# Peptides against a protein of PDB entry 7AE7, part 197

Target 1, 321 residues: chain A of PDB entry 7AE7
Amino acid sequence: KVYKDLREFLEVLEQEGQLIRVKEEVNPEPDIAAAGRAAANLGKNQPAVFFEKIKGYKYSVVTNVHGSWQNHALMLGLDKNTSTKDQFYELNRRWDKFPVPPNVVKREAAPCKENVIDKDINLFEILPLYRINEQDGGFYISKASVVTADPEYPDDFNKLNVGTYRIQVKDRDRVGIQALAMHDIAVQLEKAEAENKPLPIAITIGNNPLVTFMASTPVGYNQNEYEFVGALQDGVPMDIVKSDLYDHLYVPAGSEVVLEGHIIPRVRTVEGPFGEFPGSYSGARLQCEVKIDRITHRTNPIFENLYLGIPWTEIDYLMAL

## One batch from the design tools (peptide; made by RFdiffusion4, then SolubleMPNN)

Design b2_p22_8_s4 (from b2_p22_8, 13 letters changed)
Fold by OpenDDE base, seed 5:
Structure b2_p22_8_s4 (fold): chain B 321 residues (1-321), chain A 22 residues (1-22)
Amino acid sequence: as target 1 above (321 residues)
Amino acid sequence: MEYEPYEEKNKERVAEAEKRFL
């Protein structure tokens, strides 16, 4: 099976008994983190947790979408009881199909374009933001697929990067991003900052589960993550759409939320602390700042965020491949 | 090992969430 979006995947997780639906109103803190931990304690079949109602917010949250080997098998469109060995074999077999170019769909055919916010931007109106850990220095978007391009070669689709980065909410229309020197985004940012230019960025939330997987998987600088998604779909192309602000940035057509903006050149602001592991906080550091200039989103957008708790965490499953 | 007061509070919150939501 191939999934166009997060919603098709969540439907399969629910049908397969790999999703818990919380229907009562929850407090963002501590109930989201506490319920995620409680679900992780249910044993080997760690389900996704979907929160329908969050106090003070209009929209839903889902966590732990990649949080088990069963969910990983279902992501690959396999039987949920497929062994880890057979999942690895199938992943490697499909990897050799690279490249599988994506389909560029029209704006009118892209669900991520159903709604637009181009003024008075407030991230708290569109995302049910919460602290993942009680000691976090703020609200984090921890499972976004971040799209950037090479500013010297903006039309080279092979240099289009889709990566996962730690993102702290700084203001209504600003986020901090952790761009480490080893990341492809840091190479692209260095080129933009050399000319004192903004780096165009699209932060995409709530995607096809293979997009989120590939955004967390290191690939070569001249390899496009969307062409690997098509390979992992056993040769079925994924659907992408042009961003609204930038001709050279393409986003998943089915994204729940797309934050379009720019990294402010040569600006660094305090980011953190964040609890990356239980009992371990990364210190506060000076990091890049993104201005959000436009939001597009699906009607009733689902905020997909990373579950962090006891090992094995969702990040361990995303990085174990 | 003194359990940090934070881990005890988390254990209670998780047990309450299990009872309420699962």
Scores: peptide ipSAE 0.394, ipTM 0.809, DockQ to the pose 0.026
Fold by OpenDDE base, seed 1:
Structure b2_p22_8_s4 (fold): chain B 321 residues (1-321), chain A 22 residues (1-22)
Amino acid sequence: as target 1 above (321 residues)
Amino acid sequence: MEYEPYEEKNKERVAEAEKRFL
């Protein structure tokens, strides 16, 4: 089975008994994070938890989507009871199919383009934001696939980077992003900042589960994560679409939300603290600042986010294979 | 500054969430 988007995966999770729907109105804090931790604590068959109604917000949240070996098996389109060994074997077999180039779809064919916000941007109107842990310095987007390119080689598709980074919401139209020196985004940002130029960025939320997986998996600087997604789909290309602001940035066609903007050159603002694995807070640090200039989103967008803490949590599963 | 393990403070909330949602 191949998934076009998060919704197709959530449907399979629900059919397989690996998704719990919470239909009652919940408080963003602590209910979402508490449920994510509680789901992780089951030790096996850990379900996704889908919150349909969140107090003060219009849209839904899903957490713990990758939070079990069963969910990983289903992500690979395998039987949910497939052993970790057999999952690893199949993943490696498919990895060798790289590259599988993505299919570039037209804007009109991309579900992520159903709605546009290009003025009066307010992230709180689109994302049911919450603190993952009580002492977090703000609201975090923890499961975004962030798209950037090499500013010296914007037309080199092999240098298009899709990565997962810690993102703190700073304002209605601003986020902080943790770009560590080991991340490809940091190399790209260094080049942009050398010229005092903004780095174009697309922050994508609620993707095909293999996009989220590959965005969390380190690859070479000259390797495109989307071409690995196609490999992991056993040779079926994934669908991508051009961003609205940038001809050189491509986003997953099925993304629930796409935040398009730029990293402000040579600006650093305080970010954190944030509760990380292994269940301790990282201190506040100076991080990059992103201005959000445009949002595209699906109708009734699902905010996919994760809980992280003492292993094993969803992030440990994303990094385990 | 070492922050206290945040998950110990949330133990009651996690137990409530388990009972409510799982």
Scores: peptide ipSAE 0.582, ipTM 0.870, DockQ to the pose 0.029
Fold by OpenDDE base, seed 3:
Structure b2_p22_8_s4 (fold): chain B 321 residues (1-321), chain A 22 residues (1-22)
Amino acid sequence: as target 1 above (321 residues)
Amino acid sequence: MEYEPYEEKNKERVAEAEKRFL
């Protein structure tokens, strides 16, 4: 089975008994994070938890989508009871199919383009933001697939990077991003900042589950994560579309939300504290700042996010293979 | 000061969420 988007995957999770649908109105804090931790604590068959109604918000949240070996098997289009060993062998077999180039679809064919916001941007109107831990210094977007390119080689598709980074919401139209020196985005940012230029960015939320998986999987600087998604789909290309602001940035055609903007050159602002995976808060640090200039989104967008705490949580499953 | 793991402080909330949602 191949999935075009998050919604097709959530349908399969629900059919397989790996998704719990919460229909009652919940408080964004602490209910979402508490349910994410509770789901992780089941030890096996950990379901996704889909919240249809969040108090004070218009749209839904889903958490723990990748939070089990069963969900991971289903992501690969395997039987949910496929052993971790057999999942690993199948993953490696498909990995050898790299590269599988994506299909570039027209703007009109991309579900992520159904709605546009280009003025009066307010992230709180589109994303049901919440603190994952009570002492977090703000709201975090923890499952975004962040798209950037090499500013020296913007037309080199092999240098297009799709990565997962810690993102703190800073204002209605601003986010902090943790771009560490070991990340490909840091190389691209260094090149832009050397010339005192903004780095174009697209922050994509609620994707095909293999996009989220590949964005969390380190690859070579000259390797495109979308070409690995096609490989992991057993040779079926994924669908991508041009960003609205940048001809050289491509986003998943089925993304629930796309935040388009730029990293402000040579600006660093305080980010954190944040409750990290060791169950400890990382201190406040100076991080990059992104200005959001445009949003595109599906009608009734689903905010996909994760709970992060002491292992084993969803992030550990994303990084395990 | 060993900060108590933030999750230990949330045990009751997590147990309530398990009973309510799972």
Scores: peptide ipSAE 0.564, ipTM 0.869, DockQ to the pose 0.027
Fold by OpenDDE base, seed 2:
Structure b2_p22_8_s4 (fold): chain B 321 residues (1-321), chain A 22 residues (1-22)
Amino acid sequence: as target 1 above (321 residues)
Amino acid sequence: MEYEPYEEKNKERVAEAEKRFL
């Protein structure tokens, strides 16, 4: 089975008894993180937790989407009870199908384009933001697939990078992003900053589960993560759409929310602390700042966010294969 | 200071969430 978006995957998780739907109104803190930890503590068959109603917000949250071997099997379109060995075998078999080029769909066919916000941008109106851990220095977007290109070769599709980075909300229309020197985004940012130019960026939230998986998987600088998604879909291309602001950036057609903007050149602001592991808070660091210039989103967008805690949590399953 | 894991400090909240949501 292949999934076009997060919603098709959540439907399968619910059918397979791997999604708990919370219909009552919850407090963003502590209920979301507490439920994410409780789900992780089950040790097997750990479900996604979908919160329909968040106090003070308009939209829903889903957590722990990748938080089990059962969810990982279903992501690959396998039986829920497929062994980790057989999942690894199937992953490797499909990996050899690379490259599988994506389909570029028209703007009118892309669900991520249903709504537009181009003025008075407020991230708190579109995302039900909460602290994942009580000691976090702010609200984090921990499960975004971030799209950037090489500013020297913007039309080279093989240099289009889709990665997962730590993102702190800094203001209504600004986020901090951790671009470490080992990440492909840091190479692209260095080129832009050498010329004192902004780096175009699209931060995508609530994707096809294989997009999130590939954005968390290191690939070569001249390899496109979308072409691996098609390989992992057993040779079925994924659907992408051109960004609204940039001709050279493509986003998943089914994304729940797309934040389009730019990294401000040569600006660094304090970010953190963030609990990458509870009990080992990284100190505050100077990080890059992104200005959000445009938002596109699905009607009633689902905020997919990572639960992060003591292993094993959702991040450990994303990195295990 | 060894920060006690957030989970150790919130055992009651996690147990309540398990009972309420799972």
Scores: peptide ipSAE 0.504, ipTM 0.824, DockQ to the pose 0.027

## One batch from the design tools (peptide; made by RFdiffusion4, then SolubleMPNN)

Design b2_p23_1_s1 (from b2_p23_1, 12 letters changed)
Fold by OpenDDE base, seed 4:
Structure b2_p23_1_s1 (fold): chain B 321 residues (1-321), chain A 23 residues (1-23)
Amino acid sequence: as target 1 above (321 residues)
Amino acid sequence: SAIAEEIERRRKRLEEELEEVAK
């Protein structure tokens, strides 16, 4: 099975008994984290947790989407009881199908374009933001697939990068982003900053689970993550759509939320601390700042965020592959 | 879009390659 979006995957998770739906209103803190910990304590068969109602917010949250080997099997369209060995075998087999170019869909056909916010941007109105860890220095978007391009080669599709980075919400329309030197985004940012130019960026939230997986998987600078998604879909292309602000940025057509903006050149602001692993916090650092200029989103967008409970956590599974 | 055109070229090439393997 191939998934067009997060919603199709969540439906399968629910059908397979790998999703817990919390229907009662929860407090964003501490209830989301507490429920996530409770789900993690269920053993090896850790379900996703979908919170329908968040106090003080309009929309829903889902966590732990990739939080088990069963969920990973289902992500690959396999039986949930597929062994880790067989999952790796299938992953490797499909990897060799690279590249599988995506389909570019029209704006009108892209669910991520259902709603637009281009003024009075407030991230808190779109995303039910909460502290993932009790000691976090702020609200984080921890499972976004971030799209950037090489500013020197904006028309080179091979250099279009889709990556996962630590993103702290700084203001209604600003986020901090951790762009480490080892990341492709850092190379692209360096080129933009050399000319004192903004780097165009699209931060995509709530994607096809294979997009999220590939965004968390290192690939070559001249390899496009979307073409790997198609490979991992066993040769079925994924659907992408052009961003609203930039002709050279393409986002998953099915994204729940797309934050379009730019990295402000040569600006660094305090970001952190963040609990990257249970009991382990990365200290506060000076990081890049993104201005959000436009939001597109699906109707009733689902905020997919990382669960960082006790091991095995979602990040452990994402890093194990 | 130059990217869209490039993607379309790649799609076309892939389709041609698949047709050759199927012969």
Scores: peptide ipSAE 0.221, ipTM 0.735, DockQ to the pose 0.010
Fold by OpenDDE base, seed 2:
Structure b2_p23_1_s1 (fold): chain B 321 residues (1-321), chain A 23 residues (1-23)
Amino acid sequence: as target 1 above (321 residues)
Amino acid sequence: SAIAEEIERRRKRLEEELEEVAK
């Protein structure tokens, strides 16, 4: 089984008993985090949790999508009871198929283009934002696949980077992003800032689960994450579409939400604290700031966000494979 | 929380249903 988007994966999770649907209206805080903790406490068979109605918001949230070995097996299109050993075997077998180039689809064929917001941008109208941890310094987007390119080689598809970074919401149309020196995005940003130029960026939310997996998996600077997604789909190409603002940025065609904008050169603002693990907070730091210039989204977009709870965090499963 | 308890109840029901279908 290959998935075109998050929605196809959520359907399979639900069919396999790996998704709990909450139909009753919930409070963003503390109910979402509390429900995530309850799901994690179910032992090895941790489900995703889908919240259909959130007080004060129009759209839904899903958490813990990658939060179990069963969910990882299903992500690979395997039986949910496939052993960890057999999952690793299959990952390694498929990895050798790299590169599998993606299909570039037309704008009119891409679900992420169903709706456009290009004025009076307000992230709170599109994303049901909530505090993940009680002591967080704000609202975080913790499971985005962030697309950037090398500003010196914008047409080199091999240098197109898709990565996962800590993103704090700073204002209606501003986010802070943690671009550490060890990340490929930091290399690209350094080149842009040397010339005092903005770095084009697309922050994608609610993707094909293999896109999220690869965005969290370190690869070479000259290797494209989308070509690994095709490999992990056992040779089936994934679908990408050109961003609206930039000819050189491509996003997953099935993304629930795409935030297009730029990193402001040579600007640093306070970000954090964030609870990366329960009871463990990274301190406040000066981080890069992104201006959001355009949003595209699916009708009734699903906000996929990371669950960070005890005993195992969702990130532990994403990094374990 | 009441929501956490409801999620646990729903999970148990789903597990029981899956066991019945597997028989």
Scores: peptide ipSAE 0.011, ipTM 0.358, DockQ to the pose 0.017
Fold by OpenDDE base, seed 3:
Structure b2_p23_1_s1 (fold): chain B 321 residues (1-321), chain A 23 residues (1-23)
Amino acid sequence: as target 1 above (321 residues)
Amino acid sequence: SAIAEEIERRRKRLEEELEEVAK
């Protein structure tokens, strides 16, 4: 089975008994993190947790979407009881189908374009933000697929990068982003900053699970993650759409939320601390700052965020394959 | 856009390659 978006995948997870729906109103803190820990304590068959109602917010949260081998099997369209070995075999078989070019859909056909916010940007109105860890220095978006391009070669599709980066919410319309030297985004940012220019960025949230998987999987600088998604879909192209602000940035057509903006050149601000691993906090560091200029989103957008409880975390599963 | 055109070119090339292997 191939999934067009997060919603189709969540439906399958629920049908397969790999999603818990929390229907009662929860407090964003500590209830989301507590429920995530409770789900992790269910053993190896950890379900996703879908929170329908969050106090003080309008929209829903889902966490632990990639939090088990069963969920990974289902992501690949396999039986949920497929062994890790067989999942790896199938993943490698499909990987060899690279590249599978995506479909470019019209703006009117893209669910991520259903709603637009182009003024009075307030991330707290769109995303039910919460502290993932009790000692976090703020709210984090930890499972976004971030789209950037090479500013020297904006029309080179091979250099379009889709990556996962630590993102701290800093203001209503500003986020900090951790762009380390080992990341492709850092190469692109360096080129922009050399000319004192902003780097265009689209931060996409709530995607096809294979997009999230590929955004967390290192590939070559001249390889496009969307073409791997098509390969991992066994040759079925994924759907992408042009961003609203930039002709050279393309986002998943089915994204729940798209934050479009720019990295401010040569600006570094304090970010952190963040509990990347249980009991370990990365200290406060100077990181890049993004200005959010436009938001597009599906009606009743689902905020997909990472669960960072006791191992095995979603990160552990995403990095283990 | 230049990217959309490039994606379409890549798709056509892939389709042609698949047709050649199927012969």
Scores: peptide ipSAE 0.202, ipTM 0.722, DockQ to the pose 0.010
Fold by OpenDDE base, seed 1:
Structure b2_p23_1_s1 (fold): chain B 321 residues (1-321), chain A 23 residues (1-23)
Amino acid sequence: as target 1 above (321 residues)
Amino acid sequence: SAIAEEIERRRKRLEEELEEVAK
């Protein structure tokens, strides 16, 4: 089984009993985080948790999508009871199929383009934002696939980077992003800042689960994550679409939300703290700032966000493979 | 299946726990 988008994967999770749907209206705090902790307490077979109604917001949240080995097996289109060993074997087998180039679809064929916001941008109207941890310094987007390119080689598709970074919401149209020196985005940002130019960026939320997986998996600077997604789909290309603002940035066609904008050159603002692990907060740091210039989104977009809680967090599963 | 029934039991338990947290 190959998934075009998050929704197809959530349907399979629900069919396999790996998704809990919360139909009652919840408070964004503390109920979402509490529910995630409760799900984590179910042991090794942790389901995704889908919140249909969130007080003060219009749209839904899903957490813990990658939060179990069963969910990872299903992501690979395998039986949910496939052993970790066999999952790893299959992952490695498929990895060797790299590169599998993506399909570039027309704008009209891309679900992420169903709706456009290009003025009066307010992230709070599109994303049901909440504090993941009680002591977090703000609202985080923790499971986005962030698309950037090399500003010196914008036409080199191999240098298009899709990565996962900690993103703090700073304002209605501003986010802070943690770009560590080891990340490809930091290399690209350095080049842009050397010329005092903005770095074009697309922050994509709610993707095909293999996109999210590859965005969290380090690859070579000259390797495109989308071509690995095709490999992990056992040779089936994924669908991408050109961003609205930039000719050189391509986003997953099925993204729930796409935040298009730019990293402001040579600006650093306070980001954090964030509870990356239970009882461990990364301190506040100066990080780069993104201005959001355009949003595209699916109708009734689902905000996929990371669950952070008890050991064996969703990150642990994403990194263990 | 026994697995589906177990999942449903776990789901129900989680829903109950969520209802308790929401009170």
Scores: peptide ipSAE 0.019, ipTM 0.367, DockQ to the pose 0.019

